# Ledger of designs, part 82: peptides against a protein of PDB entry 5KEZ

Target 1, 320 residues: chain A of PDB entry 5KEZ
Amino acid sequence: NVAIYNPFRPWWERYQPVSYKLCTRSGNEDEFRNMVTRCNNVGVRIYVDAVINHMCGNAVSAGTSSTCGSYFNPGSRDFPAVPYSGWDFNDGKCKTGSGDIENYNDATQVRDCRLTGLLDLALEKDYVRSKIAEYMNHLIDIGVAGFRLDASKHMWPGDIKAILDKLHNLNSNWFPAGSKPFIYQEVIDLGGEPIKSSDYFGNGRVTEFKYGAKLGTVIRKWNGEKMSYLKNWGEGWGFVPSDRALVFVDNHDNQRGHGAGGASILTFWDARLYKMAVGFMLAHPYGFTRVMSSYRWPRQFQNGNDVNDWVGPPNNNGVI

## One batch from the design tools (peptide; made by RFdiffusion4, then SolubleMPNN)

Design b2_p15_4_s4 (from b2_p15_4, 7 letters changed)
Fold by OpenDDE base, seed 5:
Structure b2_p15_4_s4 (fold): chain B 320 residues (1-320), chain A 15 residues (1-15)
Amino acid sequence: as target 1 above (320 residues)
Amino acid sequence: GEPGPGILWRFNGEE
């Protein structure tokens, strides 16, 4: 991914890929392989956060400022380490003036335009699908158990399916023969927008963001909400079917959030309430549960926004 | 610099 120094190595640089090389601040491919092996050998499975919707931001300077030193040129859409070129992006499909998503009520924009400037891959192209599949299959070969598909809301479900259809069975050294990778898709569906979580059920599980939002409201006792109302928690609250749900109290994004979608979210900053929420989540049978492990950072609020929400995990001069 | 995915969440959550 790109190495960003202003701000200094933010967490979100990880989500700006310039190649599919397993060479980041977390380590190199050999180290990753070793980790996966060690984890698998003790029954701990690895699920990779796969960033396949986009490459890096369009405004990032061309060069070799990347975690593996690979050259890239966002301006010309040149990512030779893949390789991708200008033909592999959705620039011509996006009809907005900025090239970015401007209206989330326009599903076409959401999927064909750039997410906050991130160069949007043309996932309709078999070539692009294949390059992504090769990346994911390499990981499968290493021994990962599945994937979180980042920014799935911004990809056409059919394109995702096409990629998934290219995936190999899991590594038989650790998984039963014929095992398929576990897939869960990040889709933010709190209602009110045209793109629905149900659009993605065919590809695997989806993130249920209503879970954390509603649970936060209940635990916080907002609007007269009571724990007793959780008797029909899950589908009874309008959530996706349990077998399609990946649930969580918070994630790295909404942990840094505010406003309507973020204010109710419980985090480790609210220690007591957070423990209650996590405890409830783990005790309740609804959905596939994910527990957050994060870190503290020096929050600095200005106008309700944390200006330091970019701060990445503890590091030694950029080295994790 | 370019905004990260965290910024995206804020916009989505406020809609």
Scores: peptide ipSAE 0.031, ipTM 0.715, DockQ to the pose 0.039; fails the geometry check
Fold by OpenDDE base, seed 3:
Structure b2_p15_4_s4 (fold): chain B 320 residues (1-320), chain A 15 residues (1-15)
Amino acid sequence: as target 1 above (320 residues)
Amino acid sequence: GEPGPGILWRFNGEE
């Protein structure tokens, strides 16, 4: 991915790919393979956060400032390490003036335009699908158990399916023969927008963001909410079917969020309430649970926003 | 600044 130095090596640089090489701040491919092996050998499975909707930001300077030293040129859409070119992006499809998503009530913009400037891959193209599948299959062959599909809301479900249909069975050294990768898709559906979580049920589980948001309000006793209201927690609260839900109290994004969505989210900053929420989540049978492991950073609020929300985990000059 | 993947949360449909 891009190595960003302003701000200094933020967490979100990981979500700006310039190649599919397994060479990042976390280590090289050999180290990754070693970790996967060691984890699998003790029954701990690895799920990869797969960033396949986009490449890096359009405003990033061209060059070799990347975690694996690969050259890239966002301006010309040149990612030779893949390789991708201008033909592999949705620039021609997006009809907004900025090239970015401007209206989330327009599903075509959400899927075909750039997410906050991130170069949007043309996932309708078999070439692009194949390159992504090749990347994911490499990981499968190493021994990962599945994937979180980042920014799934911004990909057409059919394109995702086309990629998934190209995937190998899991590595038989650790998984039963014929096992399929576990897929959960990051889809933010809090209502009010045309894209729905149900659009993605056919591909695997989806993130249920209502879970953490609503649980936060209950635990915080906002708006007269009571714990007793959790009697019908899950589908009874309008959440997706349990067998399609990936649930969590917080994630790396909404942990740093603001506004209506961000304020309700419980995080480790509110330790007692957070433990209550996580404990409840783990005890309740609804959905597939995910527990966040985060870190402290020097929060600095300006105009209600943390200007240091970019800060990544503790590192040694950018190396974790 | 550099674009980040920080997603704006939309709760208008629920609240």
Scores: peptide ipSAE 0.029, ipTM 0.689, DockQ to the pose 0.033
Fold by OpenDDE base, seed 2:
Structure b2_p15_4_s4 (fold): chain B 320 residues (1-320), chain A 15 residues (1-15)
Amino acid sequence: as target 1 above (320 residues)
Amino acid sequence: GEPGPGILWRFNGEE
């Protein structure tokens, strides 16, 4: 991915890929293979956060400032390490003046235009699908168990399916023969927008962001909410079917106090309430559960916003 | 540089 130095190596640089090389601040491919093997051997499975909707930002300077040193040129849409060129992006398909998503009530913009300037891949093209599938299959062959699909809301479900249909079975050294990768898709659906979580049920599980938002409200006792109201927690609260839901109290985005639940989201910053929420989630039979393991950072609030919400995990001068 | 995708997206999506 792109190496960002202003601010200094933020967490979100991980979501600006310039290649599909397994070479980042976390290590190289050999180290990754070793980690996957060690984890699998003790029954710990690995799920990869796959960024397949886009490449890096349009405004990033061309060069070799990337975690694996690969050359890239956002201006010319040149990513030779893949390779991608200008024909592999949706620049001509997006009809907005800026080239970015301008109206989230327009599903076509949400899927065909750039997410906050990120170069939007033309996932309708078989070439693009195949390059992504090759990346994911390489991971499968290494021994990963499945994937989180980042920014799934911004991809057409049919394009995702086309990619998934190209995937190998899991590595038989650790998984039963014929096993398929576990897929869960990041889709923020709190209602009120044209894109629905149900659009993606055919591809795998989806993130249920209503879960953390509503649970936070209840545990915080906002608006007279009571714990006793959680008796029918799950589908009874309007959530997606249990067998399609991946649930969580917080994630890295809404842990920073904005979006997908806002201030209602419980985090480790509210330790007592957070423990209650996580405990309840693990005890209640709804959805596939995900527990957050995070870190503290020096928060600085200005006008209600943390100006340090970019801070990544603990590191030594950029080295993790 | 451009801000992180997750931050702006989630903010804009709620508008």
Scores: peptide ipSAE 0.031, ipTM 0.715, DockQ to the pose 0.037; fails the geometry check
Fold by OpenDDE base, seed 1:
Structure b2_p15_4_s4 (fold): chain B 320 residues (1-320), chain A 15 residues (1-15)
Amino acid sequence: as target 1 above (320 residues)
Amino acid sequence: GEPGPGILWRFNGEE
């Protein structure tokens, strides 16, 4: 991915790929392979956060400032390490003046325009689908069990399906023959927008962001909410079907005080209430549960916003 | 500044 130095190596640089090489501040491919093997050998499965909607930001300077040293040029849409070129992006489809998503009530913009300047891949093209599939298949062959598909809301469900149809079965050294990758898709659907979680049910599970938002409100006792109201928690609260839901109390985005769910989201910063929420989630039979493991950072609030919400995970292993 | 996915796009899209 792109190496960002201002701010200094933020967490979100990991979501700005310039290649599909497995060399980042978290480690190299050999280290990753070793970790996957060790985990699989004791029954711990690995699911990869796959960033396949886009490459790096349009405004990033061209050069070799990346974790693996690969050259890239956002201005010319040149990513030779893949390779991608100007033919592989949705610049011609996006009709907004800025080239970015300007109206989230326009599903076409949401999927064909740039997400906050991130170069939007033309996933309708078989070439692009194949390059992504090759990346994911490499991971499958290493021994991963599945994927979180980042920014799925910004990809057409049919394009995602086309990619998934190219995927190998899981590695038979650790999984039963014929096993398919576990897929869950990040889709923020709190209502009020045209793109719905149900659009993606055919591809796998979907993140249910209403879960953390509503649970936080209840546990915080906002608006007179009571724990007794959780008796029909799940579908009874208007959430997606249990067999399509991936649920969580918080994620890396809304843990930073904003995003889907707003201020209702409980985090490790609210230790007591957070433990209650996580305990309830694990005890209640709804959805596939995900427990967050995060890190502390030096929060600094200015005008109600944490100006240090960019701070990335601790790193002392010498990887650039 | 450079665009950062995640928190920033959620502010723009879900606000």
Scores: peptide ipSAE 0.029, ipTM 0.708, DockQ to the pose 0.038; fails the geometry check

Design b2_p15_5_s1 (from b2_p15_5, 10 letters changed)
Fold by OpenDDE base, seed 3:
Structure b2_p15_5_s1 (fold): chain B 320 residues (1-320), chain A 15 residues (1-15)
Amino acid sequence: as target 1 above (320 residues)
Amino acid sequence: AAQEQYQKYRDMLRK
């Protein structure tokens, strides 16, 4: 991915890929392979956050400032380490003046235009699908158990399916023969927009952002909410079917007030309430649960916004 | 509100 130095190596630089090479702030491919092996050997499975909707931002300077040193040129849509070129992006397909998503009530824009400047891959192309599948299959062969698909809301479900149909079975050294990768898709659906979580049910599980948002209000006792109201927690609260839900109290986005749920989201900053929420989540049978492991950072609020919300995990000069 | 927060997250990616 792109190496960002202003601010200094933020967490979100990971979501600006310039190649599918496994060289990151966390280590190189050999170290990753070693980690996957060690984890699998003790029954801990690895799920990769796969950024496949886009490459880096269109305004990033060309060069070799990346975690693997690969050259890239956003201006010309040149990512030779893949390789991608101008033919592999939706620049000509997006009809907005800016090239970015301008109206989230237009599903076509949401899928075909750039997410805040991030170069949008033409996932309708078999070439692009194959390059992504190659990346994911490499990870599968290493021994990962599945994937979180980042920014799934911005990909056509059919394109996702086409990629998934190219995937190998899981590595039989650790998984039963014929096992398929576990897929969960990041889709923010709190209602009010044309894109629905149900659009993605066919590909795997989806994130249920209503879960953390609503649970937060209950635990905080906002608006007269009571724990007793959780009697029909799950589908009874309008959530997606349990077998399609990936649930969580918070994630890296809404922990910083960015994802979905607003101020209701509970985080480790409110330790007692957070423990209650996480405990409830783990005890309740609804959905597939995900527990957040995070870190403290020097929060600095200005006009209600944390100006240091970019801060990544503790690191040594950018290396975790 | 949710959309605004989502966009805020994505805006960070452009920095």
Scores: peptide ipSAE 0.063, ipTM 0.805, DockQ to the pose 0.106
Fold by OpenDDE base, seed 5:
Formats: structure tokens, C-alpha cells, sequence
Structure b2_p15_5_s1 (fold): chain B 320 residues (1-320), chain A 15 residues (1-15)
């Protein structure tokens, strides 16, 4: 991915890929392979956060300022390490003036335009699908168990399916023959927008962001809500079907910024309430649970927003 | 997820 220095190596630089090389601040491919092997050998499975919707930001300077030194040129859409070129992006498909998503009530913009300037891959193209599948299959070959698909809201479900259909079975060294990768898709659906979580049920599980939001409200005793109201927690609260839900109290996004990413969201900053929420989540059978592991950073709120929400994990001058 | 997605989440929570 790109190396961002202003701000200094933010966490979100990881979501600006310039290649599919397994060479990042977390380590190189050999180190990753070693980790996966060690984890699999003790029954711990690895699920990769796969960034396949886009490449890096259009405004990033061309050059070799990347975690593995690969050359890239956002201006010309040149990513030779893949390789991608201008033919592999949705520039011509997006009809907004800026080339960015401008209206989230327009599903076509959400999926065909750039997310905050991130170069949007033309996932309708078999070439692009194949390059992504090759990346994911390489990971499957290494021994990963599945994937979190980042920014799934911004991809057409059919394009995702086309990629998934190209995936190999899991590595038989650790998984039963014929095992398929576990897929969960990041889709923020709190209602009010045309893109729905249900659009993605056919590809695998989806994130249920209503879970953390509503649970936070209940645990905080807001609006007179009571724990007893959780008797029909899950589908009874309007959440997606349990077998499609990946649930969590917080994530790296809604943990940050304005009111901790939303006033209702519980985080480690509110330790007691957070423990209650996580405990409840783990005790309740609804959905597939995910527990957050995070870190403290020097929060500084200005106008309700944490100006330091970019701060990544503890590091030594950029070295993790 | 990018900042736009994060911002949209914030906006949704305010509704």
C-alpha cells in the first residue's frame, strides 16, 4: 500500500493498495506464511481483510512511496505491480462531476464512483476479477480460511460473486477437502439508503452495524430502553438473519471520531459498559461474533470530532 | 474502510 506521511503513517493507509504483494508494515510474505502456518497448526484460522474495491487515492503522488517499493501512478491509473492500467478503472462509468461518490442515495454512484478519491476498480471486467481472484487464491494457498471484503457496499454483489466463483477450495493441509473460504462483507446499512445488506446475502455473511448501535443504546439506558427488551434480540429487532450476520460491539471505524464514531457505540473507552456489551454479545446466539482488539491513542476532540482519529497502532517511527 | 464510509456511518447514527 501507499506510505502516507501526512498525517504520519495513519492506519488507513493500509486501505490504499498499489499491489497485491504481501509486503506491508505488518511484514513480508514469508513472515505472513509463517504466521498462518503457526496459527493453523493450533486451530486458529486467519481471515484476511481484502481490499478489492479500489486502489490508492487519485491524489497520491506517483512514485515508489509504498510499503514494498512498488511503483505506481494514480494519475495515469498505472499499477504495474498487478498490473492495472487506465482500462481497469471505472472512471468512464462514474458520471459525477468530481469522479467521487456525491450522493449515497444513488446506488450506482456508490458502486461506480470513487470512495473519497480512491481509484475505483472496474470489477465488471474479467481481467480485474481474475487479478483479484489470483490474489485471494494465493492467500488461500497459503492457508487462510476466508476473507473480510472491505467496502463491499461499493461493489456490485454480482461482481463479488464472480470473483468468489473463481476461488479455490481451502488448503487441504488444514481444511477438509472441498472446504470453501468463509466470506463476510462490510456493508454499512443502518437504513435510509438504497443499498441493503440483503443485496449481499448470496455472497456470504454481512456486517450488522445495527447491532452495536442498538446494543449501545440499551446498555447506556438511553431513551428508557431496558435490558428486558433484548428478549427478542436479533431478527426481532430488525436485524438481518442470524446466519447472515457478523456482529460486533465496535470496529476500527466506529470506535473513532465523532462521539466515538457515534454516541451510542460502546468502546474500550467506556470499559465497564463495553464489557457488559461484549459479554452479552458473546452469550447471545445471534450472529457470528467478532471481538475488537484495539489500542489507546491521544484523542483530541474539536467540534465533536477527534482530530487524531488517524492514529494507527503503536509503532516506533512508523515501524510496527 | 475509507473516511467517507466512516463519515457516512456517523451521519447515519445522527438520524
Amino acid sequence: as target 1 above (320 residues)
Amino acid sequence: AAQEQYQKYRDMLRK
Scores: peptide ipSAE 0.040, ipTM 0.748, DockQ to the pose 0.178
Fold by OpenDDE base, seed 4:
Structure b2_p15_5_s1 (fold): chain B 320 residues (1-320), chain A 15 residues (1-15)
Amino acid sequence: as target 1 above (320 residues)
Amino acid sequence: AAQEQYQKYRDMLRK
């Protein structure tokens, strides 16, 4: 991915890929392979946050400032390490003046235009699908158990399906023969927009952002809500079917105050309430649970915004 | 409301 130095190596640089090389702040491919092996050997499975909707931002300077030194040129849509070229992006498909998503009530725009400047891959193309599948298959062959598909809301479900159909079975060294990768898709659906979580049920589980948002309000006793109202928690609250739900109290996005769920989201900053929420989540049978492991950073609020919301995990001069 | 929150977060990726 792009190496960002201003601010200094923010967490979100990981979501600006320039190649599919397994060479990042966390280590190289050999180290990753070693980690996966060690984890699998003790029954710990690895799920990769796969950024496949886009490459890096269109405004990022061309060059070799990337975690693996790969050259890239956003301006010309040149990512030779893949390789991708201008033919592999939706520049001509997006009809907005800016090239970015401007109206989230336009599903086509949400999927065909750039997410906040991130170069939008033409996932309709078999070439692009295959390159992504190759990347994911490489990970599968290494021994990962599945994937979080980043920004799934911004990809056509059919395109995702096409990629998933190209995926190998899981590595038989650790998984039963014929096992399929575990897929969960990040789809922010809090209602009010045309893209629905249900659009993605066919591909795998979907993040249920209503879960953390609603649980937060209940635990916080906002609007007179009571714990007793959780009696029909899950589908009874209008959430997606349990077998399609990936649930969580918070994630790295909404933990920073400006993501899906807003201020209701409970985080480790409110330890007692957070523990209550996480405990409830783990005890309740609804959905597939994900527990957030985060870190404390030096929050600095200016005009209601944390100017340090970019701060990533503890690191040593950028190395995690 | 959800849109604005989502957009605000995603804007960080442009930095």
Scores: peptide ipSAE 0.068, ipTM 0.804, DockQ to the pose 0.104
Fold by OpenDDE base, seed 2:
Formats: structure tokens, C-alpha cells, sequence
Structure b2_p15_5_s1 (fold): chain B 320 residues (1-320), chain A 15 residues (1-15)
């Protein structure tokens, strides 16, 4: 991915890829392979956060400022480490003046235009699908158990399906023969927009963002909400089917909202309430649960916003 | 997800 130095190595640089090389601040491919093996050998499975919707931002300077030193040129859409070129992006398909998503009520824009300037890959092309599949298959062959698909809302479900259809079975050294990778898709659907979580059920599980939002409201006792109202928690509250849901109290994004990470979202910053929420989530039989492991950072609020919301994991001068 | 998507999420939470 791109190496950002202003601010200094923010967490979100991870979501601006310039190659599919397993070479980042987390380590190199050999170290990753070693970690996957060690984890699998004790029954801990690895699920990779796969950024496949886009490459880096269009405004990032060309050069070799990347975690593995790979050259890239956003201006010319040149990513030779893949390789991608101008033919592999949706610049010509997006019809907005800026090239960015301008209207989230237009599903076509949401999927064909750039997410905050991030160069949008032409996932309709078999070449692009194959490059992504090769990346994911390499990980599968190493021994990962599945994937979180980042920014799935911004990809056509059919394009995702086409990629998934190219994936290998899981590594038989640790998984039963014929096992398929576990897929969960990040889709933010709180209502009010045309893209729905149900659009993606065919590809795997989907993040249920209503879960953390509503649970936070209840535990905070906002609007007269009571814990007793959680009796029919899950589908009874309008959430997606349990077998399609990946649920969580908070994630890396909504930890960085207003206050403790958003209005209703509970985070470790509110320790007591957070423990209640996580405990309830683990106890209640709805969805596939994900527990957050995070870190503290020096928050500085200005006008209700944390100006240090970019801060990544603890590190020593950029080295994790 | 990128910052804009997160902002949209925050906006939805405030509704």
C-alpha cells in the first residue's frame, strides 16, 4: 500500500493498495506464512481484510513511496506491480463531473465512481477479476480461512460473485477437503439508500451495522430504551437473517467518530457499557460474532471531531 | 472503508 507520512503512517493507508504483494508494515510474505501456519496449528483461523474495490487515491504522488517499494502512478493509472493500467479502471464509466461518488442515492455512482478519490477498479473485466482472484488464491493456498471484503457496497454483487467463483478450496493441510473460504462483506446498510445488504446475500455473510447502532442506543438508555426490549433481538429488530449476519459492537471505522466513536456506538472508551454490549452479543444467539481488539490513541477533539482519528496501532517510529 | 463512507455512516446514525 501507499506509505503516507502526513499524517504519519495513518491506519487508513492500509486501504490504499498499489500492489497485491504481501509486504506491508505488518511484515513480509514469509513472516505472514509463518504466522498463518502457527495460528492454524492451534486452531486459530485467519481471515484477511481484502481491499479489492480500488487502488490508492488519485491524488497520491507517483513514485515508490509504498510499503514494498513498488512503483505506482495514480495519474496514469499505472500499477505495474499487478499490473494494472488505465484500461483497468472505471474512469470512463463514471459519469460524475468529479469522477467521485457524488450521490449515494444513485447506486450506479456508488459502484462505478471513485470512493473518496480512490481509483475504482473495473471489476467487470475478467482480467481485473483474475488478478484479484490470484491474490486471494495465493492467500488461500498459504492457509487463510476466508476474507472480509472491504467496500463491498461499492462493488456489483455479480462482479464479486465472479471473483469468488475463481477461488480455490481451502488448504487441505488444515481444512477438510472441499472447504470453501468464509466470506463476509462490508456493506453499510442502515436504510435510506438504494443499495441493500440483501443484494449481497448470495456471496456470503454481510456486516449488520444496525446491530451496534441499536445496541448502543439501548445500553445507553437513550430514547427510553430498555434492556428488556432486547427479548426479540436479531431478526425481530429488523436485522438481516442470522445466517447472513456478521455482528459486532464496534469496528475500526466507527471507533473514530464523534466522542467515543459515534453517537450510539459503544467502544472501549466507555469500558463499562462496552463490556455489557460485548457480553450481551456473545450471549445472544444471533449472527456470526466479531470481537474488536483495539488500542488507545491520543484523542484531540476539535468541534466534536477527533483530529487524531488517523492514528494507527502502537508503533516505534512507523515500525509495528 | 474510506472516510467518506464512514461519514455517511455517521450521518445515518444521527437520523
Amino acid sequence: as target 1 above (320 residues)
Amino acid sequence: AAQEQYQKYRDMLRK
Scores: peptide ipSAE 0.039, ipTM 0.754, DockQ to the pose 0.192; fails the geometry check

